# Peptides against a protein of PDB entry 2N1D, part 3

Target 1, 169 residues: chain A of PDB entry 2N1D
Amino acid sequence: EVKVKIPEELKPWLVDDWDLITRQKQLFYLPAKKNVDSILEDYANYKKSRGNTDNKEYAVNEVVAGIKEYFNVMLGTQLLYKFERPQYAEILADHPDAPMSQVYGAPHLLRLFVRIGAMLAYTPLDEKSLALLLNYLHDFLKYLAKNSATLFSASDYEVAPPEYHRKAV

## One batch from the design tools (peptide; made by RFdiffusion4, then SolubleMPNN)

Design b1_p8_5_s1
Fold by OpenDDE base, seed 3:
Structure b1_p8_5_s1 (fold): chain B 169 residues (1-169), chain A 8 residues (1-8)
Amino acid sequence: as target 1 above (169 residues)
Amino acid sequence: EIPEIEPV
């Protein structure tokens, strides 16, 4: 598969995220106070403020669009722990046509990068295009790491109520 | 170690 390296600063968060959900039986509060769309928008604006070429700005927009699309396609089937599935079902029932990038936030977005490498392996890209894409994906991950204090917090999770436990597996 | 996510 295509290797997407997760920054060392963010690996402990993936463990904490898993622990909050699977061991502590908590749920990330939905809809997210800061959803994936807004995170990607902030990243794009950040890059535009530091970049000074039209070509670079265009590339950032394309990468943001791609990340959003992959997230929306993969969230429901690839990025959820078993305990989160009833919550996802409730979201779909209440908002069947809403893109999940408008509902979920940073923790689930980070999970995407654990899985996206395998998906990119099936995407027809030449070596140069793939290298460029990987550079931007890693750049985005560095951005997440830089802003991790504001993007990743256990306070965004809540203990699931007893009624949720009864229908969760 | 990154936790494994079980796909549906």
Scores: peptide ipSAE 0.355, ipTM 0.925, DockQ to the pose 0.725
Fold by OpenDDE base, seed 5:
Structure b1_p8_5_s1 (fold): chain B 169 residues (1-169), chain A 8 residues (1-8)
Amino acid sequence: as target 1 above (169 residues)
Amino acid sequence: EIPEIEPV
């Protein structure tokens, strides 16, 4: 099994996220004020500003592209709690041609890293490539942790309307 | 412990 370690600083957020959705019956406001595409772009720019070589820059771009692709593939089937599924259906209807990375934000992106390890376990990669990928994934998670105050907030959630609550039960 | 996400 490929294990992607979540920073300790972000683990409490995953619990809060779960609590907001499953216990408090809230929904993350969609479309996100800051979507996954924007977060990844900021990360890439951050890395580029740190004086990376061309090769390292290319690696960052590929990692960003990979994270985006995995997110877009996995969001609907792997990263949602049951209570969120009606919202997802509405999003698909309202944004039929938009990738979910343009709709969802940091909380759901963080959920990806809870599941991505299992997916990578079935992806054939040489040890060097896997190690490099894992390093960048962990680096990205550190970036999320560093910016957690602005990326993760309960204020981005709202109580689902009564009609939603009834159909989601 | 990280909560279990409910995959379909």
Scores: peptide ipSAE 0.353, ipTM 0.925, DockQ to the pose 0.800
Fold by OpenDDE base, seed 1:
Structure b1_p8_5_s1 (fold): chain B 169 residues (1-169), chain A 8 residues (1-8)
Amino acid sequence: as target 1 above (169 residues)
Amino acid sequence: EIPEIEPV
């Protein structure tokens, strides 16, 4: 197993996110006010503004592209609670060609890092490349923690209407 | 403890 460490500052949010959805029967407002694409773009710009010319095998753009790809592949099948599945189905019906990174936001992106370790365990990467990738992932998570006040808020959720409850698993 | 997400 590949362990991706979640910053201690963000762990409480994952609990709150779970509580909002599963216990309080709320849904994250979609499309997100700030979607995954935007968050990743901000991160890339942040890293580039630091003027770091390190000869790393993985560039920031490659990491961003990788995170985006994993998110888009995993969102529907790996990153949703049961209560969110009808919402996802509606999104697919209304926007079949839109990548989920343009629809969902920070909370679901954070969930990716809870699950991505298991996926990386089956990816044929050499030890050096894997270590470098993990460093970037942890760096990105630190970025999320640094900007948590603007990225994670219960106000981005709303109580699901009664008709939605009938659809929910 | 981090909640477990329900995979499909």
Scores: peptide ipSAE 0.355, ipTM 0.926, DockQ to the pose 0.791
Fold by OpenDDE base, seed 2:
Structure b1_p8_5_s1 (fold): chain B 169 residues (1-169), chain A 8 residues (1-8)
Amino acid sequence: as target 1 above (169 residues)
Amino acid sequence: EIPEIEPV
């Protein structure tokens, strides 16, 4: 099994995220003020500013592209709680051609890393490539943790309206 | 404990 370790600092957020949606019946505000594309771009730029070599920069770009692709594939079917499904349907109707990485934000991106390990377990990668990938995934997660104050906030959620409740539950 | 995400 491929294990992607979530930083301990971010684990409580996953619980809060779940609580906001499942218990408090709130929804993450969409489209996100800071979407996944933007977060990944900031990470890439952050890595560039650290004085990476051209090869390392290339690798970062590839990892960013991969994360984006996985997110866009998995969001609708793997990363949503039941209460969020009507919202997702509305997003699809309003933005049929937009990748979800342009709509959703940090909380849902973090959820990806809860699930991505299982997906990678069935992806044919040599050990060296997998180790490199995991290093970058963990590096990215550390970046999320470092910037958690600006990326994860309950204020980005709002109570769903009554009409939403009726169709969601 | 990380909450279970509900896949569709």
Scores: peptide ipSAE 0.355, ipTM 0.927, DockQ to the pose 0.778

Design b1_p8_5_s2 (from b1_p8_5 with E1D I2V)
Fold by OpenDDE base, seed 1:
Structure b1_p8_5_s2 (fold): chain B 169 residues (1-169), chain A 8 residues (1-8)
Amino acid sequence: as target 1 above (169 residues)
Amino acid sequence: DVPEIEPV
């Protein structure tokens, strides 16, 4: 298994995220005030503004596109707690053509990096390419950590109403 | 460690 290291600064948030949803029965407010697309765009612009002229095999845009694609594919089946599944079903009904990267935000994006390592293990990449990709992923995670104060907040969650509880586990 | 998410 390919190990994607989560910054120590973000690990407590994953616990808080889990607690908010699973224990406190709250839901992340959707659509997100800052969706995954926006976060990735900000990251790309951040990298470009640094004036990097390094001739890397992978471009930032390619990494961003890849993260977005993986997120959109994995969100519904791999990145949700059981309690969140009714909410996801509602989102699909209300926004059938919208990519989930336009609906969900930073907390769910961070969850992707908990799961993506296992998938990368079966991706046919040479050692150099894989290492480079991992470096970009870690770089992005560091970016999330740097901006964690604005990206991760319990105020983005709300207590699910009784009606929701009746259809959730 | 980080929480485990149960896949569908």
Scores: peptide ipSAE 0.310, ipTM 0.914, DockQ to the pose 0.788
Fold by OpenDDE base, seed 3:
Structure b1_p8_5_s2 (fold): chain B 169 residues (1-169), chain A 8 residues (1-8)
Amino acid sequence: as target 1 above (169 residues)
Amino acid sequence: DVPEIEPV
């Protein structure tokens, strides 16, 4: 398995995220105030502002595109807790053609990196290409950690109404 | 250790 290391600063958030949803029966407010598309755009702009070369800018854009694609493919089947499935179904019914990167936000994006390693293990990449990709993924995760105070907040969650509980269980 | 996400 390809190992994608989650920064230690973000691991506690994954626990809090799990607790909010699974134990406290809360839901992340959708559509997200700051969606995955926006987060990735901010990252790309951040990298450009650091005075990167043209080649580095190209690489960042490719990484952003890749993360977005993997997120959109994996969200519905790989990145949701059971309690979140009715919410996802409602989103699909209301916005059948919208990419989930325009609906979901930072918490679900972070969950991607818990699963992406296993997916990359089946991707035909040579050792050098894989190492480069991993470096960029880790760079992005460091960006998330650096901005965690603004990206991850329990205030973005709300207690699910009784009607939702009847659907979820 | 991070929480296990429930795949469908």
Scores: peptide ipSAE 0.310, ipTM 0.915, DockQ to the pose 0.817
Fold by OpenDDE base, seed 4:
Structure b1_p8_5_s2 (fold): chain B 169 residues (1-169), chain A 8 residues (1-8)
Amino acid sequence: as target 1 above (169 residues)
Amino acid sequence: DVPEIEPV
């Protein structure tokens, strides 16, 4: 199994995220004020700005593209709590052709990294390629941790209305 | 510990 280490700084957020959704019956406000596409773009630009080695930009772009693809594939089936599924269904109905990376934000993106390791285990990558990918994933997670104050906030959640509760529970 | 996400 491929293990992706979540920074200790971000683990408490995953707990808070779970609590907001599952226990407090809140929903992340959609569409996100800062969506996954934007976060990944900021990361790529950050790496380009601080790049000290030639030809690394290509690798960053590939990693960003990969993260985006995995997110878009996994969001609906792997990254949602049960309480969030009616919201997702509504999003699909209203925006059937929109990639979820344009709708969801940092909390759901972080959830991806809880699951992505299992998916990578079935990806036909050589040892060198896998190690390189993991390094970039960890680098990205460190970036999320560094910017956690602006990316993760309980204020981005709202109490679901009673009508929603009837759909979800 | 990180809570388990509920996959479909």
Scores: peptide ipSAE 0.310, ipTM 0.919, DockQ to the pose 0.869
Fold by OpenDDE base, seed 5:
Structure b1_p8_5_s2 (fold): chain B 169 residues (1-169), chain A 8 residues (1-8)
Amino acid sequence: as target 1 above (169 residues)
Amino acid sequence: DVPEIEPV
């Protein structure tokens, strides 16, 4: 089994995220003020500014591209709570030509890393490549933890309107 | 149908 460790600093957020949606019946405001594309871009620029070699820069770009692709593929089927599904359907209708990485933000991106390990288990990677990938994924998670105060906030959620509640049941 | 996410 491929284990992707979530930083301890971010684990409470996953619980808060779950609570906001499932128990408090709130929704993350969409489109996100800071979407997944922007977060990944900031990370890539952050890594490049720290003096990475050309080869390491290529690796960062590949990892960013991979995370984006996984997110866009998995968001609708793997990263949503039941209460969020009507919102997702509305997003698809309103943004049919936009990848979800341009719509959703940090909370849903973090959810990816809860599920990505299982997906990687079925990906044919040699031991060295897998180790490198895992290192970068953990590095990215550390970046999220470092910037958690600006990326994760309950103020980015809002109470769903009564009509939405009827759609979600 | 789509499965529901479970946070760790």
Scores: peptide ipSAE 0.208, ipTM 0.856, DockQ to the pose 0.164

Design b1_p8_5_s3 (from b1_p8_5 with E1D)
Fold by OpenDDE base, seed 1:
Structure b1_p8_5_s3 (fold): chain B 169 residues (1-169), chain A 8 residues (1-8)
Amino acid sequence: as target 1 above (169 residues)
Amino acid sequence: DIPEIEPV
C-alpha cells in the first residue's frame, strides 16, 4: 500500500485526540471554529502567496478539492471513534445537507491522512502522478504541522454531558 | 503508536 508519512510533530496529537475522546470522554466542539473548508482554503491561499505558477496553483486547487471530497465521503464511516458516533448522528439530523468539511475541523482532517494511503493504492493514477500527489499531501501535512498551535488544541474539546455518556457507552 | 480508528 501507499504510505503517507505523518509528521513527527503531529503524531503526538493523534494520541492526545484519541485520549481526549476515548479515555476522557470528551467531544470536539461542533461546528468547528476552524472547519476543514477553511483550513484547506487557507492552505491554498498560502501556496498562492508563495508565488506559485499558474500550473502549480491549479494542481494545489485540485489536491484541495480531492482532500475535501475524500473527507466528506469518509468522515462518518471511517474517521470517527465509537464515542463520537452519537454526535455525528445529531449533526446529520440537524444539518442533513451540510458537508462534513463545513462542520468538522483539524483533528478529524488529520485522521484522514492516517487512512488515505491505503485508498490511494487503488487509484488509477500512474506512478508519476501518484508521486506528485503524495508530495502535495506531505506538503499539506507540513502546513498543518507548521500551524499546529492554532489548529490542534485540547481547549477545542469539551466534556460530554451525562446524558450523552449514557447513550454512547 | 498511532491510535486505531474505529471504522463502521
Scores: peptide ipSAE 0.320, ipTM 0.920, DockQ to the pose 0.759
Fold by OpenDDE base, seed 2:
Structure b1_p8_5_s3 (fold): chain B 169 residues (1-169), chain A 8 residues (1-8)
Amino acid sequence: as target 1 above (169 residues)
Amino acid sequence: DIPEIEPV
């Protein structure tokens, strides 16, 4: 299995995220004030500002595109807790043409990296390409950790209304 | 140890 290591400073957030949703019955505010698209764009711009060569910039853009694609494919079926499913259904109904990377934010993006390793294990990448990809994924995760104060906050969640509880697990 | 996500 391909292992994508989550920075230790972000692991507690995954627990808090789980607690907010599953135990406290809260929901992440959607659409996100800062969505996945914007986070990835900020990362790409950050890398560019640090003096990357054209080749490195191209690689970053490809990685960003890949992360976005994986997120959009996996969000609905792989990255949600049961309590979040009615919210997702509502989002699909209200925004049928919008990719989920334009709706969801940092917490759900971080969840992707919990699952992406298993997906990459079945992707036919040569060893060199896989190593390069993993380096960028880890680099991106370090970026998330560096900016965690602005990306991960319990204040982005809110208690679900009673009518939501009636249709949620 | 991170929580298990509940896939659909």
Scores: peptide ipSAE 0.322, ipTM 0.920, DockQ to the pose 0.842
Fold by OpenDDE base, seed 5:
Structure b1_p8_5_s3 (fold): chain B 169 residues (1-169), chain A 8 residues (1-8)
Amino acid sequence: as target 1 above (169 residues)
Amino acid sequence: DIPEIEPV
């Protein structure tokens, strides 16, 4: 089993995120003020600024590209709570040509890492490549944890309007 | 414990 360990600092946020959506019937404000693309770009720039070699820089770019692709593929079917699905449908209608990494933000990106391990378990990777990938994924999660104060906030959510509530329950 | 996301 491929296990992607979520930093302890971020686990409470996953619970708060779930609570905001499922219990408090709130929605993350979309489009995100800081979308997944921007977060990944900041991470890549952060890694590049820390003296990575050309090979390591290439690896970071590949990891960022991979995370983005996985997010865009998995968001609609794997990363949404039931209450969020009408919002997603509206987003698809309003932004048919935009990848979801340009619409959604940090909370949904973090959800990816709860699910990505299971997906990687079925991906044919040699042991060395898998280890490297996992290292980068954990490194990225550490980055999210380090910047959690600016990336994760309940103020980015709002109570869904009554009309939305009626069609989502 | 991390909450379970309901996949489609």
Scores: peptide ipSAE 0.317, ipTM 0.917, DockQ to the pose 0.784
Fold by OpenDDE base, seed 4:
Structure b1_p8_5_s3 (fold): chain B 169 residues (1-169), chain A 8 residues (1-8)
Amino acid sequence: as target 1 above (169 residues)
Amino acid sequence: DIPEIEPV
């Protein structure tokens, strides 16, 4: 089994995220002020600024591309709570061709890493390649933890209107 | 029906 370890600093956020949505009946404001694409771009630029070689830069770009692809594939079917499904349906209706990485933000991106390990278990990667990938994924998660104060905030959520609450029940 | 995400 492929295990992707979530930094201890971010585990409480997953609980808060869950609480905001499922208990408080709030929704993450969409489109995100800072979407997944921008977060990944910032990470890539951060890594490039650290004096990486061309090969390492290439690897970072590939990892970023992979994370984006997995997110876009998994968001609608794997990364939403039941309460968020009407919101997602509205997003699809309004922006049917937009990748979800341009709509959603850090909280949903973090949710990806709860599930991505199971998906990676079916990839035909050798031990060295898998270890390298996992190292980059953990490095990215560490980046999220380091920037958690700016990426994760309850102020990005808002109470769903009564009309939404009724149709989401 | 699609599965619901769960926190860790």
Scores: peptide ipSAE 0.221, ipTM 0.868, DockQ to the pose 0.165

Design b1_p8_5_s4 (from b1_p8_5 with I2V)
Fold by OpenDDE base, seed 3:
Structure b1_p8_5_s4 (fold): chain B 169 residues (1-169), chain A 8 residues (1-8)
Amino acid sequence: as target 1 above (169 residues)
Amino acid sequence: EVPEIEPV
């Protein structure tokens, strides 16, 4: 497996996220106030504001595009807890053609990095390209950690109504 | 410890 290290600052949030959903029976409010598309856009703009070269900007844009694509492919089948599946079904019914990066937010984006390493292991990349990609993924995760106070909040969750509990197993 | 996600 390709190792993608989650910053220690963000690991407690993954536990809180799991607790809110699985134990507290809450749901992340959808559509997200701050969706994945906007988070990635803010990251790209942040990198550009640091005075990077044209080549650096190109690489950042490619990484952002890649993260978005992987998120949209993996969200429904790889990144949800069982309790969240009815909510996802409702989203698909209401917005069948919408990319999930326009619906979901930071917590689910962070979950991607728990799973993406296994997917990258099956992607044909040379050693140099893989190392470069990993550096950018870790750089993005550091950005999430730096902005964690504004990106990750229990106030973005709410208790699921009784009718939802009847749908969920 | 990062919790396990429940893939379909």
Scores: peptide ipSAE 0.325, ipTM 0.920, DockQ to the pose 0.801
Fold by OpenDDE base, seed 4:
Structure b1_p8_5_s4 (fold): chain B 169 residues (1-169), chain A 8 residues (1-8)
Amino acid sequence: as target 1 above (169 residues)
Amino acid sequence: EVPEIEPV
């Protein structure tokens, strides 16, 4: 089993995110003010600015590309609560060709790391490659934790309108 | 049909 550890600092946010959506009947504002693409780009630039070698820079780019791909594949079917599904349907109708990494933001990206471990378990990676990948995933999560004040905020959620609530029930 | 995400 491939285990991706969520930083303790971010675990409470996953609970708050769940509460905002399922209990408070709020929705994350879409399209995100800061989408997944921009978050990953900021991370890549952050790593590049730290004097990494060409090989390390290449590895960061590959990890970023992989996270983006997994997010885009998994968002609609794996990373949404039931209450969010009508919103997702509206997004698909309005932006059918847009990758979800350009629409959704940090909260949904964090949800990916709750589920990505199970997906990685079926990838044909050798032990060294898997360890390296996991190190970068944990490094990225540490980056999210370090920047959590700017990435995760309840103010990015809004109470769903009455029309949405009726449609979602 | 479609699984619901669960928080950690």
Scores: peptide ipSAE 0.224, ipTM 0.865, DockQ to the pose 0.167
Fold by OpenDDE base, seed 5:
Structure b1_p8_5_s4 (fold): chain B 169 residues (1-169), chain A 8 residues (1-8)
Amino acid sequence: as target 1 above (169 residues)
Amino acid sequence: EVPEIEPV
């Protein structure tokens, strides 16, 4: 089994995220003020600024591209709570040509890493490649943890309107 | 424990 360990600093946020959506019937404000594309770009620039070699820079770009692709593929079917699905449908209607990485933000990106391990388990990778990938994924998660104060906030959520609540329950 | 996300 491929296990992607979530930093302990971020686990409470996953609980708060779940609580905001499922219990408090709130929705993350979309489009995100800071979307997944922007977060990944900031990470890539952060890594490049720390003296990475050409090969390491290439690896970072590939990892960022991979995370983005996985997010865009998995968001609609794997990363949403039931309460969020009507919102997603509305987003698809309003943004038919936009990848979800341009719409959603840090909370949903973090959810990806709860699920990505299971997906990687079925991906044919040699030991070296898998280890390297996991190292970068964990490195990215550490980056999210380091910047959690600016990336994760309950103020980015709002109570869903009554009409939404009725169609989502 | 991390909450379970509801996959479709």
Scores: peptide ipSAE 0.316, ipTM 0.916, DockQ to the pose 0.805
Fold by OpenDDE base, seed 1:
Structure b1_p8_5_s4 (fold): chain B 169 residues (1-169), chain A 8 residues (1-8)
Amino acid sequence: as target 1 above (169 residues)
Amino acid sequence: EVPEIEPV
């Protein structure tokens, strides 16, 4: 399979995220104060501000669109811990037509990159295109690492109420 | 080590 390397700076966050939810029985506050759409938009604008050529800008936009699409497709079935499933069900009931990229934020987006490599192995991309895509994905992950102080915080989680705990456990 | 996600 294709391996997408998670920056060492972000690996501890994945552990903390897991701990907050599975051990401390907390939930990421939804809707996110900074959702996936916004994060991706900021990244695209960041790349644009760095003086990318038209071709590079186009490629970045396509990568952003792809990340968004994969996130929206995979979030509910592939990127949630068991404890988060009732919360997701509530979101679907209250906002049935909202893409999850407008609801969830950085922690769940980072989880995507734990799983995306296996899926990329089955894409019809040629070797050169795949390498280019991987470079963009790694570039985006570096962006997340650079902005990790504002994107990843335990303060964005809250202790689940007793009634939630009872139905989730 | 990255924790295992629980896919459905």
Scores: peptide ipSAE 0.324, ipTM 0.920, DockQ to the pose 0.816

Design b1_p8_6_s1 (from b1_p8_6, 3 letters changed)
Fold by OpenDDE base, seed 1:
Structure b1_p8_6_s1 (fold): chain B 169 residues (1-169), chain A 8 residues (1-8)
Amino acid sequence: as target 1 above (169 residues)
Amino acid sequence: SLEELILA
């Protein structure tokens, strides 16, 4: 199995996110103030500003595109807690044509990296390509860790209303 | 591991 290492700095957030949703019965406010598209764009621009060559810039763009695609495919089926399902249904009803990368934010994006390793295990990449991809994924995770103070905050969550709680798991 | 538990 392909293992994607989550930075130690971000592991506590995964626990806090889990706690906020499943134990405190809160919901991440949607649409996100800073959505996945924006985060990925900032990362790409950050890499560009660090003096990347044309080839490196191309590689970063491909990685960003890949992360976005995986997120949009996996969000609804793999990255939500049961308590979040009614919220997701509402989002689909209100924004049927919007990709989830334009709705959800950093916490859900981080969840992707909990699951992406298993998906990559079945991706037909040669060893060298896989290693390169993993390096970029880890680089992106380091970027998230560096900016964690602004990307991950309990203030982005709110207690679900009683009517929501009644229909949620 | 933590990753195995979080989205279980």
Scores: peptide ipSAE 0.268, ipTM 0.881, DockQ to the pose 0.242
Fold by OpenDDE base, seed 4:
Structure b1_p8_6_s1 (fold): chain B 169 residues (1-169), chain A 8 residues (1-8)
Amino acid sequence: as target 1 above (169 residues)
Amino acid sequence: SLEELILA
């Protein structure tokens, strides 16, 4: 299986996110103040500002597009805790035509990288392409770690109301 | 592992 290493700086957040949702019964506020599309756009602009060549910019754009696609495909089936299912259903009802990358934010995006390795194992990529992709994924994760103070905050979560608890059991 | 805990 393809291994995607999560930066040590972000591992505590994954635990906190897990705790907020599953044990404290909180929900990430949706739609996100800063959605996945925005985060990926900022990353792309960040890479471009570092003086990358045209070829590197093209590669970054492809990686961003790929991350977005994987996120939109995997969010509903792979990246949600059971407690979040009713919220997801409401989001689908309220935003039927919106990709989830426009609704969800950094915490759920980070969850993608816990599962993306298994998906990449079934992707028909040659060894060189896979290595390049993994390098970009790790680079992106480092970007998330660098900006973790603004991207990951418990204040973006809220206690679910009693009515939500009744339908989430 | 963390992968086993998260999203379990």
Scores: peptide ipSAE 0.275, ipTM 0.882, DockQ to the pose 0.264
Fold by OpenDDE base, seed 5:
Structure b1_p8_6_s1 (fold): chain B 169 residues (1-169), chain A 8 residues (1-8)
Amino acid sequence: as target 1 above (169 residues)
Amino acid sequence: SLEELILA
């Protein structure tokens, strides 16, 4: 089994995110003020500024591209709570040509790493490649943890309007 | 576990 470890610093946020959506019936404000594309770009620039070699820079770009692709593929089917489905449908209607990495933000990106391990288990990677990938994923998660104060906030959520609540529940 | 609860 491929296990992607979530930093202890971010586990409470996953719980808060779950609570905001499922129990408090709130929605993350979309489009995100800081979307997944921007977060990944900041990470890539952060890594490049730390003196990585050309090969390491290439690896970072590949990891960023991979995370973006996985997010865009998995968001609609794996990363949403039931209460968020009507919002997602509205997003698809309003932004039919936009990848979800340009719409959603840090909370949903973090959710990816709850599920990505299971997906990687079905990906044919040799042991060395898998270990390298996992190292980068964990490195990215530590980056999210380091910047959690600016990336994760309950103020980015809002109570869903009554008409939304009726169609979602 | 947390992973089991989240997104369930």
Scores: peptide ipSAE 0.257, ipTM 0.876, DockQ to the pose 0.264
Fold by OpenDDE base, seed 3:
Formats: C-alpha cells, structure tokens, sequence
Structure b1_p8_6_s1 (fold): chain B 169 residues (1-169), chain A 8 residues (1-8)
C-alpha cells in the first residue's frame, strides 16, 4: 500500500465524523453547502494566488482533476458507512447523473485519503511520478487542515429521522 | 472497513 499521511490536525475529525454517523446516527446534510467541486476550486485558486509558475498551475489543475475523479469513482463503494447507504440510494434515485463531487462535501472528501493509497498502489506510475503525486496530495491535505475550522463542523450533520433509522439498521 | 481504518 502507498502511504498517504493524514495530518495530525485532521485525524480527530475523522473520529468525530465516524462518531456522528455510526454512534449518534446523524447524517451529513446533502447536498452539501460546500461541495467537493467547490473545495477543490478554492484550493486551486489558493495555489494560484501564492505566485505559481505556469508549470505549477498546470500540475495543480491535474491534481485537482485527479482527486475529483477518484472521489467520484470511490464514494459509493469505498467511502460510506453502512448507516449512510440509504441516503446514498436516495441521492442516486433523485440525481442519477450527478457526480458525487457536486453532492458531498469536506468530510467525505477527507475519507478519500484514508483509502486512496491502496488504489494508487495499483496504478502504473514510476517512482518519481508517484512521489510527485504524493507531494501534491499531502499539500492538499495540509490545505484542508489549515482551513479545517470552516470545512469541518458538526453543525453540518443532522439527526436522522425515525423512518430513516428503521430502514438503515 | 472504513471504521477499522480510521480507528486503527
């Protein structure tokens, strides 16, 4: 497995996210007020504002595109707790052609980086390319950590209604 | 599972 290190500042949030969903039986409000597409766009703009060269901007755009693609592929099969499955099914029924990066937000995006390392291990990348990619992924994670106060909040979750609880357990 | 990875 390719190791993607989660910043220490974000590890407690992963635990809180797990607790909100699995133990408190809450759901992240969907569609997200700030979706994955928006977060990635803000990151790209942030990098551009830091005085990047053309080559660096190109690399950032490619990384953003890659993260978005991986998220959209992996969300439904890799990034959901069991309790969230009925919610996901409802989203698919109501918006069958919408990419999940337009529906879900920061908590689920962070979950991607718990699993993405295993997926990258099976990609045909040379050592230098993989190292470069990992550097950008870690840079993005540092960005999430820096903006964690605005991106991660328990107020974005709601207690699931009784009818949902009955079909989720 | 996702929970095991987070809690590991």
Amino acid sequence: as target 1 above (169 residues)
Amino acid sequence: SLEELILA
Scores: peptide ipSAE 0.178, ipTM 0.848, DockQ to the pose 0.698

